Peptides against a protein of PDB entry 1IK9. Designs and how they scored, part 8

Target 1, 211 residues: chain A of PDB entry 1IK9
Amino acid sequence: MERKISRIHLVSEPSITHFLQVSWEKTLESGFVITLTDGHSAWTGTVSESEISQEADDMAMEKGKYVGELRKALLSGAGPADVYTFNFSKESCYFFFEKNLKDVSFRLGSFNLEKVENPAEVIRELICYCLDTIAENQAKNEHLQKENERLLRDWNDVQGRFEKCVSAKEALETDLYKRFILVLNEKKTKIRSLHNKLLNAAQEREKDIKQ
Target 2, 207 residues: chain A of PDB entry 1IK9 as posed
Amino acid sequence: MERKISRIHLVSEPSITHFLQVSWEKTLESGFVITLTDGHSAWTGTVSESEISQEADDMAMEKGKYVGELRKALLSADVYTFNFSKESAYFFFEKNLKDVSFRLGSFNLEKVENPAEVIRELIAYALDTIAENQAKNEHLQKENERLLRDWNDVQGRFEKAVSAKEALETDLYKRFILVLNEKKTKIRSLHNKLLNAAQEREKDIKQ
Target 3, 195 residues: chain B of PDB entry 1IK9 as posed
Amino acid sequence: MERKISRIHLVSEPSITHFLQVSWEKTLESGFVITLTDGHSAWTGTVSESEISQEADDMAMEKGKYVGELRKALLSVYTFNFSKESAYFFFEKNLKDVSFRLGSFNLEKVENPAEVIRELIAYALDTIAENQAKNEHLQKENERLLRDWNDVQGRFEKAVSAKEALETDLYKRFILVLNEKKTKIRSLHNKLLNA

## One batch from the design tools (peptide; aimed at target 1 R192 H195, target 1 (a further copy) V183 K190)

Design b1_p9_6_s4 (made by RFdiffusion4, then SolubleMPNN; from b1_p9_6, 5 letters changed)
Fold by OpenDDE base, seed 4:
Structure b1_p9_6_s4 (fold): chain B 211 residues (1-211), chain C 211 residues (1-211), chain A 9 residues (1-9)
Amino acid sequence: as target 1 above (211 residues)
Amino acid sequence: as target 1 above (211 residues)
Amino acid sequence: SPIEVEPFE
């Protein structure tokens, strides 16, 4: 089961932060349980897939788009700039929420909630879930941090090997050229020496012909 | 201000998860505010640095060690294997906790708490803090994940450059040797040709002398 | 035959 807890502000009680817990199986489209609390009282309702489908049809909205709006409204809380407005009557237990656009405001959905007999249990469970989520996220953060540190070490090791390889390539090229020049110069010197010996032998032969 | 919320189990109410909020400035040693809640009622007490020092002295414990035990008890919750036991009387508002070791159990500390008049506000604030902590930890997780993905890309890029550098070094060495061998062999061929010309010139001169 | 130049050590 997936769960999301969000802060909301009710139009009727704008000074009191409420908490909206939504729980669902796999997708919000398959239905969900909604729990509203003010930290003293709690109200719960179950919304079926059929109710979601009916609300989408009544709105003349495509179901996937409607579920996408439900997800934004119910799981993101009152998103940035009050795009979603939440209303709840404690007397009727009627919960409804509106999408407020610049040129259009419309009711996105409505639910009948039931007052929970033991709100403290719901509140404790909600706090427990928050604490568990914090612990899981902390463990994930510590894991990711250790992995970052590992990856950074591995990067530094490969970088250092790469720099050594570059330097070794440059050194190799320089050394091979130096050695080659030395050996070539020796061979050039030997060629010059042999040419001079041939010139001398030819000059001596020309002298011997001249007797 | 630093804050930690932990689950605790009271000896008097073992079936009901309680929440222990501790808030402090910089260090727990400088004093703290303790809030206990069961999700319906809340109790708060302020513990000063002087009270912490007095409790350490009364226990004949070194203050740093005592504060270290307070930190384990109050911030870690009932640690693994019930090392810390929490007791609270709703009647007296007396909170105390014990450290249970194999051979010794002793009271670690005690606080008088006051019942909060509006527990719902304390509970809402506690839930808000949990939700804020979840959001912060999620943002940190997303950041660390993106950084891991970056570091992995950077590692792959350097690794690929390193492999190319190794291959380029081997190719360079092979190419330079091939080129050098060709040029050296040309010079060796020229030396042999000049030597043969010298031998022929010497043989012709020896014939001319016999002639 | 081209005298193979031994690689430089």
Scores: peptide ipSAE 0.022, ipTM 0.848, DockQ to the pose 0.043
OpenDDE base, seeds 1, 2, 3, 5: peptide ipSAE 0.020, 0.020, 0.019, 0.022; ipTM 0.848, 0.848, 0.848, 0.848

Design b1_p9_7 (made by RFdiffusion4)
Pose (drawn by RFdiffusion4):
Structure b1_p9_7 (pose): chain A 207 residues (1-76, 81-211), chain B 195 residues (1-76, 83-201), chain P 9 residues (1-9)
Amino acid sequence: as target 2 above (207 residues)
Amino acid sequence: as target 3 above (195 residues)
Amino acid sequence: PPAPPDATS
């Protein structure tokens, strides 16, 4: 059981703002209840599933395509106009295309006997919605703060692992260099003794 | 300018639900407007910064402690009474085995209730709209942080596993380079023996 | 004989 409460402007009353409340079960296609209120009175109407299928036929439209138009217009490039007569309780709305507009929907609403009850329920629904949302935003705020920390934690764990690697690498190399360089000292020593021995042989050949 | 709309029940009409709307600027301490509505009529009252502090004196409470009680009672066990004939509104606090009048306001019936009711409904719809948008922004951030975390965690796994492969990998190379030096040293030694 | 090659290179 879902609903949407939207604010709308009627052509015959651009000064005051009205409110439209549409409620259904699962899908608009199966039918819906529509209520119009100016904060004092309320007018209500119902549209059955069969009435929707028929209206789509009379409009030469694919049924789902027609319900899509109802969703854009009633549940808030697509321009829509709304009219209401308090004298007749007739409510209709048109889609305004280029130079060509057409009747998209019409409802004979009935003035409600208990406007206050309807208005109170509507406000109550809105306040419940505001409440459910806040609880959700709080749950997400905490999850947000948890992740900001869980990242900073592992980020530090990362920097430490890298810094530990660099310290270990340089430490190993330092030992290596010492051993390698000691050997180089022996090589140079041996090399030079050899040269010396070659110069000595050379001197014997020459004298 | 902030406001809170609470659903309440009056002692003289537990059947119907009323709505209490409280509005202010910065803090209740500087005064506030309170509106009571049953969806048909509406009653309003203004409470100045002067009256509030005055009430803090009659009670001998710090203006802060007193405002604190109002916040708990008016912005949502608290009991509410209203007489449509007198327009007098008062509320009490109920503890274990005792109750006491906590405050009151002389409200006045509003001339155009529909206007007030329309503005209240409009506010609620805007609030719903802003809250739904924030739920999206925070929802995405929750996603970005989830992804960013997996990234770094992966970097950590890779980094730690590298530090553990280092000693073994570098030692092999060192053996290789070292074995080269020894060979030279042997060769040299052998040459010197030649001579 | 000839001088040995530079073993330090």

Design b1_p9_7_s1 (made by RFdiffusion4, then SolubleMPNN; from b1_p9_7, 3 letters changed)
Fold by OpenDDE base, seed 2:
Structure b1_p9_7_s1 (fold): chain B 211 residues (1-211), chain C 211 residues (1-211), chain A 9 residues (1-9)
Amino acid sequence: as target 1 above (211 residues)
Amino acid sequence: as target 1 above (211 residues)
Amino acid sequence: GPMPPDATL
């Protein structure tokens, strides 16, 4: 089961932060359980896949688009842009929310909720879920941090090996050229010496022919 | 202000998860505010630096060690090892906790709490803090994940450059040796040719002298 | 012809 808790403000009680919990299986489209609390009272309702389909049809909206709007309204929390207005009557237990566009507001959805008899249990479970989520996220954070530090070390190690490889390549090239120049110069000296010996021998022979 | 929320079980109400909030400035040693809630009622107390010092003295414990035990009891949550036992009387508003060792239990601390008149506000603020902490941790996790993905790419890039550098070094060495062998062989051939010409010239001269 | 001078680095 997936779950999201959001803070919302009700039009009727704008000074009191409410908490909207939504729980669902796999996709919000298959239905969900909604829970509203003010930290004292709680109200719960189940929204079926058929209700979601009916509300989408009543809106003349494609179901996937409608579920996309539900997700934005119910799961993203009240973002600072008052794009979604939440309404709840504690008397009728009727919850509805509107999408506020520049020139038009429209009802996006509505749910009948039931007052929870033991709100403390629901609130405790909600807090437990928050604390578990914090612990899981902390453990994930610590793991990611350690992995980050590992990857940074591994990067530095490879970078240092790469720099050494570059330097070793340049040094190898320079050393090979130096060694080869020395050997080539020795061979050139030997060739020059042999050529001079040949020239001298030819000059001596030409002298011997001239007597 | 630093804050920690933990789940605890009271000896008197072992079936009901309680939440223990501790808030402090910089260090727990300087004093803290403790809040207990069952999701319906809340109780708060302020523990001063002087009370902490007195409790440490009464225990004949060094203050830093005592604060270390307070931190383990009050901030770590009830770990699965029942090392800490929490007690609260709703009638007397007296909260105390014990450390359970193998052969001895001892009172670690005790606080007078006051019943909060508006527990819903305290509970809402507690849930708000949990949701904020979740959001902060999620943002940090997303950042760390992106950083890890970046570092992994950067590592792969440097590794690929390193492998290319190694291959290029080996190729350079091989190419240089091949080129130099060719040049050296040419010079050796020229030296051999010049030596043979010198030997032939000497043999011809020796024939001319014998003639 | 005469061999070219020794290569210097």
Scores: peptide ipSAE 0.062, ipTM 0.855, DockQ to the pose 0.093
OpenDDE base, seeds 1, 3, 4, 5: peptide ipSAE 0.026, 0.025, 0.023, 0.047; ipTM 0.853, 0.854, 0.853, 0.854; seed 1 fails the geometry check

Design b1_p9_7_s2 (made by RFdiffusion4, then SolubleMPNN; from b1_p9_7, 3 letters changed)
Fold by OpenDDE base, seed 2:
Structure b1_p9_7_s2 (fold): chain B 211 residues (1-211), chain C 211 residues (1-211), chain A 9 residues (1-9)
Amino acid sequence: as target 1 above (211 residues)
Amino acid sequence: as target 1 above (211 residues)
Amino acid sequence: GPMPPDATA
């Protein structure tokens, strides 16, 4: 079961933060359970896949698009953009929400909720879920932080090895050139010496022919 | 202000999860506000630095050690270890907790709480804090995840450059040796040729002398 | 011809 809790504002109770919990299996399209609470009372309703389909049809909206709007309205919380307006009558237990656009507001959905007899259990379970989510997210944060620190060390180690490899390549090239120049110069000296010996021998032979 | 919310078990109400909120400024030693709730009622008390000091003195415990035990009892939640037992009388509004060791249980602290007139506000604020903490932790998780992915890419890039550098070093060494062997062999061939010319010239001169 | 001078590093 997936769950999302959001803070919402009710038009009827602008001074009281309400909490909207939505729970579903895999996809919101398959239906969901909606729970509203003010921290004292709770109201719950089940929305079926058939109701979602009917609401989409009544709106002449494609089901996937409608579910997309439901997801924005019910799972995002009322972001500061006032794009979604929430209404609830405690008397009728009728919950509805509207999408506010510049030139048009329209009802996006409506649900009949039932007042929960023991709101404290629902509230406790909601708080438990929040605390569990906090603990899970903290554990994930600690894990990710440790992985970041590991990856940073590993990066520094490879970077340092890379820099050493670059320097070692340059040093190798320089050393090889120096060594080969020395050996080459020795061979050049030997060639020059042999060439001079040949020239001297030729000059001596030319002297011996001239007597 | 720092805050921690924990689930606790009350000996008097073993079937009902209670929530213990502790709020403080910088250090628990400077005093704290304690709030207990069952999701319907709330009870709040303020514990001063002087009360903490007095409780430590009454226990003949060093203040820092006592605050350390308070931190474990009140901020860790009742972990599954039953090391801390919580008691609350709704009638007397007296909250106390004990540390359970194998051979001894002792009272660690006690607080007089006051029943909150509007528990819904306290509960709503607590839920708000949980939702804010979830959002903050989610944002941190997303940031850390993106950083991990970045660091992994950066590591792969440097690793790939390092491997290329290693291969390029080996290739350079091999290429330089091949080139120098060729040049060296040419010089050796020239030396051998000059040496043979010298030997031939010497043999011809020795023939001319014997002639 | 004369060998070219020694290569200097």
Scores: peptide ipSAE 0.047, ipTM 0.853, DockQ to the pose 0.093
OpenDDE base, seeds 1, 3, 4, 5: peptide ipSAE 0.040, 0.023, 0.023, 0.022; ipTM 0.853, 0.850, 0.852, 0.851; seed 1 fails the geometry check

Design b1_p9_7_s3 (made by RFdiffusion4, then SolubleMPNN; from b1_p9_7 with A3M S9A)
Fold by OpenDDE base, seed 4:
Structure b1_p9_7_s3 (fold): chain B 211 residues (1-211), chain C 211 residues (1-211), chain A 9 residues (1-9)
Amino acid sequence: as target 1 above (211 residues)
Amino acid sequence: as target 1 above (211 residues)
Amino acid sequence: PPMPPDATA
């Protein structure tokens, strides 16, 4: 089961932060449980897949698009620009929300809720879920931090090996050229020496022919 | 201001999860505010630095050690082995907690709390803090995840460069040796040719002298 | 002295 808790403000009670919990199985499209609380009272309702489909049809909205709007409204609250407005009557237990666009506002959905008999249990469970989520996220953060530290060490190790490889390549090339030049120069000197001996021998022979 | 919320169980109400909030400035040693809630009622008390010092003295415990025990008890709840036991009287508003060791149990601390007039506000603020902490931890998780993915890419890039450097070093050595062998063998062939010419010239001169 | 043999790869 997936769950999301959001802060919302009701039009009727703008000074009192309310909490909207939505719980669903796999997809919001398959229906969900909605819970509203003010920290004292709680109200809960179940929304079926058929109700979601009917609301989409009544709005002449494609179901996937409608569910996408439900997800934005119910899982994120108003958003950064008060795009969604929430209304609740404690007397009728009727919850509805509107999408406020620049040129048009329209009802996005409406649900009948029921007052919870023991709101303290619902509130405690909600706080427990928050604390569990904090603990899970902290454990994930610690894991990711340790992994980052590992990857940074591994990167530094490879980088240091790479730099050593580059330097060793340059040193090898330089050393090989130096050694080759020495050997080549020996052979060039020997060629020059033999060539001079051959020239001298030819000059001596030319002298011996000239008596 | 720092804050920590923990789940606790009271000895008097083991079936009801309670929440213990502790708030402090910089250090727990400088005093703290303690808040207890069951999701319906709330109780709050302020513990001064002087009270902490007095409790440490009454226990004949070094202050730093005592504050260390307070931190474990109040910020982590019971711990994994029920090392800390919490007691609260709703009638007297007296909160106390014990450290349960294998061979000894002792009172670690005790505080007078006051019943909050508007518990819903305290509960809402507590839930807000939990939701803020979730959001902060999620943002940190997303950051660390992106950093991890970056470091992994950077590692793969350097690793690939390193492997190419190793291969290029081996290829360079092989290529340089092949080129050097070719040039050296040319010079050796030229030396051999010149040496043979010199021997032939000497043999011809020896024939000319014998004739 | 005879020259050393050719270097081989």
Scores: peptide ipSAE 0.026, ipTM 0.851, DockQ to the pose 0.097
OpenDDE base, seeds 1, 2, 3, 5: peptide ipSAE 0.022, 0.022, 0.022, 0.022; ipTM 0.850, 0.851, 0.852, 0.850; seeds 1, 3, 5 fail the geometry check

Design b1_p9_7_s4 (made by RFdiffusion4, then SolubleMPNN; from b1_p9_7 with P1G S9A)
Fold by OpenDDE base, seed 1:
Structure b1_p9_7_s4 (fold): chain B 211 residues (1-211), chain C 211 residues (1-211), chain A 9 residues (1-9)
Amino acid sequence: as target 1 above (211 residues)
Amino acid sequence: as target 1 above (211 residues)
Amino acid sequence: GPAPPDATA
């Protein structure tokens, strides 16, 4: 089961933060349980897949688009824009929400809720879920932090090997050229010496022919 | 202000999860506010630095060690071992907690609380703090995840450069030796050719002298 | 100075 808790403000009680819990299996489209609380009272209702389909049809909206709007309204909390307004009557237990656009407002959905007999249990369970989520997220953060530190060490190690490889390549090239020049110069000197011996031998032979 | 919420079980109500909020400025030693709730009622008390010092003295415990035990009792929640037991009387508003060791149990601290007139406000504020903490931790997780992905890319890039550098160094060494052998062999061939010319010139001169 | 390597090196 997936669960999302969001803070909302009701039009009837704009000074009092309410909490909207939505719980669903796999997809919001398959239905969900909605729980509303003000920290003293709680109200719960179940919304079926058939009700979601009917609300989409009544709105003449494609079901996937409608579920997308439900997800934005019910799971995001009040986003930075008052794009969604929430209404609840404690007397009728009727919950409804509207999407407000620049030129048009429309009811996006409506649900009958039931007042929970033991709201303290629902509130405690909601707080437990929040604390569990905090603990899980903290453990994930600590794991990701340790992994970041590992990756940074591994990067520094490879970077240091790379820099050493670059320097070693340049040093190798320089050393090989220096050694090559020494051996080549020795052979060039030997060639010059042998040419001079050939010239001297030819000059001596020309002197012997000229007595 | 720092804040920690933990779930605790009271000896008087072991089936009902209670929530213990501790709020402090910089250090727990400077004093703290404690808030207890069962999701219906709330109780609050302030513990001063002087009371913390007095409790440490009454226990004949060094203050830093005492604060360390307070931190474990009040901020960790019930750890996996029932090392800490919590007691609260709704009638007297007296809260106390004990440390249980194998051979000894002792009262670690005691506080008078006051029943909050509007517990719903305290509960809503507590839930708000939990939701804010979840959002902050999620944002941190997303940031750390993106940073991990960056570090992994950077590692792969440097690793690929390093492998190319190693291969390039080996190829350079091999190519330089091949070229060097070619030039050296050419010079050795020229030296051999010049020696043969010198031998032929010497043999021709010896023929001319014997003639 | 040392003779430069041949242009073919």
Scores: peptide ipSAE 0.014, ipTM 0.850, DockQ to the pose 0.049
OpenDDE base, seeds 2, 3, 4, 5: peptide ipSAE 0.016, 0.008, 0.009, 0.013; ipTM 0.851, 0.850, 0.850, 0.850; seed 2 fails the geometry check

Design b1_p9_8 (made by RFdiffusion4)
Pose (drawn by RFdiffusion4):
Structure b1_p9_8 (pose): chain A 207 residues (1-76, 81-211), chain B 195 residues (1-76, 83-201), chain P 9 residues (1-9)
Amino acid sequence: as target 2 above (207 residues)
Amino acid sequence: as target 3 above (195 residues)
Amino acid sequence: SSMVPSPPS
């Protein structure tokens, strides 16, 4: 059981703002209840599933395509106009295309006996919605803060692992260099003795 | 300018639900407007900064402690009474085995209730709209942080596993380079022996 | 309280 409460402007009353409340079960296609209120009175109407299928036929439209139009217009490039007569309780709305507009929907609403009850329930629904949302935003705020920390934690764990690697790498190399260089000292020493021995022979050949 | 709309029940009409709307600027301390509505009529009252502090004195409470009680009672066990004939509104606090009048306001019937009711409904719809948008922004950030975390965690797994492969990998190379030096040393020594 | 068919074109 879902609903949407939207504000709308009627052509015959651009000064005051009205409110449109549409409620259904699962899908608009199966039918819906529509209520119009100016904050004092309320007018209500119903549209059955069969009435929707018939209206789509009379408009030469694919049924789902027609329901799509109803969703854009009633549940808030697509321009829609709304009219209402308090004297007749007739409510209709048109889609305004280029130079060509057409009747998209028409409802004979009935003035409600208990406007206050309807208005109170509507406000109550809105306040419940505001409430459910805040609880959700709070739950997400906490999850947000938890992740901001869980990242900072691991980020630090990362920097430490890297810094530990660098310390270990340089430490190993330092030892290596010492041993390698000690050998080089021997090599140079041996190499130079050899040279010396070559120069000594060379001197015996020459004298 | 902030506001809070609470659903309440009056002692003289537990059947019907009323709505209490409280509005202010910065803090209740500087005064506020309170509106009571049953969806048909509406009653309003203004409470000045001067009256509030005055009430803090009659009670001998710090203006802060007193405003605190109002916040708990008016912005949502608290009991509410209203007489449509006198427009007098008062509320009490109920503890274990005692109750006491906490405050009251002389409200006045509003001339155009529909206007007030329309503005109240409009505010609620805007609030629903803003809250739904924030729920989206925070929902995405929750996603970005989830992804960013997996990234770094992966970097950590890779980094730690590298530190543990380092000693073994570097020592092999060192053996290789070292074995080269020894071979040279042997060959040199052997040459020297030649001579 | 029901839907009114749209007028023909």

Design b1_p9_8_s1 (made by RFdiffusion4, then SolubleMPNN; from b1_p9_8, 5 letters changed)
Fold by OpenDDE base, seed 3:
Formats: sequence, C-alpha cells, structure tokens
Structure b1_p9_8_s1 (fold): chain B 211 residues (1-211), chain C 211 residues (1-211), chain A 9 residues (1-9)
Amino acid sequence: as target 1 above (211 residues)
Amino acid sequence: as target 1 above (211 residues)
Amino acid sequence: SGRIPVPPP
C-alpha cells in the first residue's frame, strides 16, 4: 500500500494545521483510504473506484484527468497558492475540497468520514510512517552521496588518463618524426655520397679518355 | 535549533509506541528540551547544561563521553538491540533511561517532565517537523539523483573520448610507420640503384683498361 | 624499445 501525508488547513479551522493521509493500492484510481487528523481526533473514510468514477461523471470530467486532480489536491496538500481549499464538518463528518481558479471555484470531490474511536493509535501510526520515511530517505541520501563521490573519483581518474593519453600521442608523434628524420638524413647522406662517387668516377673516366 | 524525533517503548507500556523528541541549540551538551508523547498526551522537560554536567559527575563519567551516550540513547532511539531502556511514570512525570550491557544495566540519566496542557499542538508541530524533514530529504534526494545522472553522463563522455584517443594513438603509430617504410624503401631503392651504377661504371673502366 | 624493423639492407 502506498501512502502520502500532507498538511492542510480547513476553512472552518484555518489556524489549526490538519493532516490528510491518503493510502491506496497500486493506483489512486482503484480507490483509497482518507484519514484526517488535528493531532487529537481522527476521521477515516474509504473511497472506492466506483465512487471515484461517479464523481468524475458528476463533474463531466474524464476519469484519468479527475484522478490527476485528486492526486494534486489530496497528495500535494495545499500548494503554496491555495489552489485547493479543504472543508470538514466535525458534526456531519463530511469532507469536501474545492479547486480555486482565478475566476471560479468548484467542488472537486467530497467524502463521508467516520470518527476514529482510538485517535492516538492512528496518530502514532502516522508518526511512525513519517519516521520510517525519514529513515528511508536518509539512507537513500547517504547512498546517493557516496555514489556521487564514487562517480566523481571515477571521472577524475578517466580524465587524468585521457590527458595522459593526449600527451602520450603528441609525444609519440614527435618521437617518431625525430627518429624518422634521423634515418632519412642518414639515407640522404648515403645517397649524396654515392652521387659524389659517381661524379668522381665519371670525371676520372673523362680524364682517362683525354692522352 | 536542532531536533530529533525517535520512537521508543516504555517499560510500563511496551505495546504502545512513544515518541521522544529532543531539541537543542548548537550542541546537546549546552542543554536540550525533551518531549515525550503517546499520540494523545505529551510531556516536556528542559535539561540544562548544569544538569548534564551534574549527571556526568554523578556517574563519574567524563562530560564528553556522557554526552556521547546521551546522543546514542536519546537521538538514535531504541537501537535494534535494546541497548537503551526507557522508563516513564505518568504519575510522577519522571523519565529515566538505562543502558543495558551484557552483564549489567545502569541508569544513564533521568529527567522530570511536565504534562503539556495542549498535547494536540505539540503533536501537530511534531508531525509538521516530520513532514518538513521528509520534504527536505526528498528535495536532497532529487538533487543528488540528478547530479549522479550528470556525473554518469560526464564519465561516459570522457571514457568515450579516452577510448577514441587510445585508438587514434594506435592508428597514428601504424600510419606513421607505414609512411616511413614507404619513404625508407624509396631511399633504399635509390641507394641500390646508385650502387649498381657505381658497379657498372667500375666494370666499364676495368674493360677500358683491359682493352 | 620500438626498433623499426629496418628491412636488411
């Protein structure tokens, strides 16, 4: 089961932070459990897939789009722009929420909740889930940090090998050219020496013909 | 102010998860506020630096070592090995905790708490702090994940450049050797041709002398 | 010690 806890403010009690827990199996579309608490009392309701479908139809909204709006309202909490307003009657146990647009507000959904008999247990379980989530996120942070440090070392090592490879390529080219020039100059010297010997031999033969 | 929340079990109520909040300024040694809750009631006490010093002296323990044990007991919660046992009397509001070693248990510290008049506010603030910590850890996780993905891309790019540099070095060496062999063979052919011309000129001169 | 194999004279 997936779970999300968000802080919300009720229109009826704007000074008191409430907590909205939503829990679901696989997808929010398949239904969910909604739990509301003020840190003293708790209220819970189950919302079925059929109720979600009916609410989408009543709104003349495509189900996937409606579930997308439910996800924003119920799982993100009151975003910093009060785009979603939450209402709860403790007397009727009726919970509803509105989407506030610039020129219009409309009810996005409504649920009947039931007052929890043992609110302390629900609150403890909620705090436990928060502490577990903190521990899991901390462990993930530590893992990702160590992995970042590893990847940075590995990058520096490859970068240093690459720079050495570039320098070694340039040094190789320079060394090969130097060696080649030496051998070529030796062969050029030998060619010049042989040409001079041929010229001398031709001059000697021309002297022998001229007695 | 720094804060840590841990789950603990009281010897008097082993089936009920309690939550121990510790809050402090800069260092735990400078004093702290301890808050205990069961999700319905809350109890708070302030522990001064002087009380911490006195408890260390009463234990005949060096203050830094004592604060190190306080940190393990109060901030880590009950580690998986029940190394620390927590006791609380709701009647006396007396909180104490023991360190359990293999052959001996001893009281590590004790504090007088006061029952909070508005436990719901303390519980809400505790849940708020947990949700803030979750959000901060999630943001850090997302940042570290994106940075890991960046570092991995950068590593792959440098690795690919390094492999290309290695291959280019080998190709350069091979090409330079091929070019050098061609030019050397041309010079060797010219040297052989000049030697043959010298031999022929010498043979012609020897014929002219015998003739 | 990369001796260029200079083919024998």
Scores: peptide ipSAE 0.000, ipTM 0.851, DockQ to the pose 0.004
OpenDDE base, seeds 1, 2, 4, 5: peptide ipSAE 0.000, 0.000, 0.000, 0.000; ipTM 0.851, 0.850, 0.851, 0.851; seeds 1, 2, 4 fail the geometry check

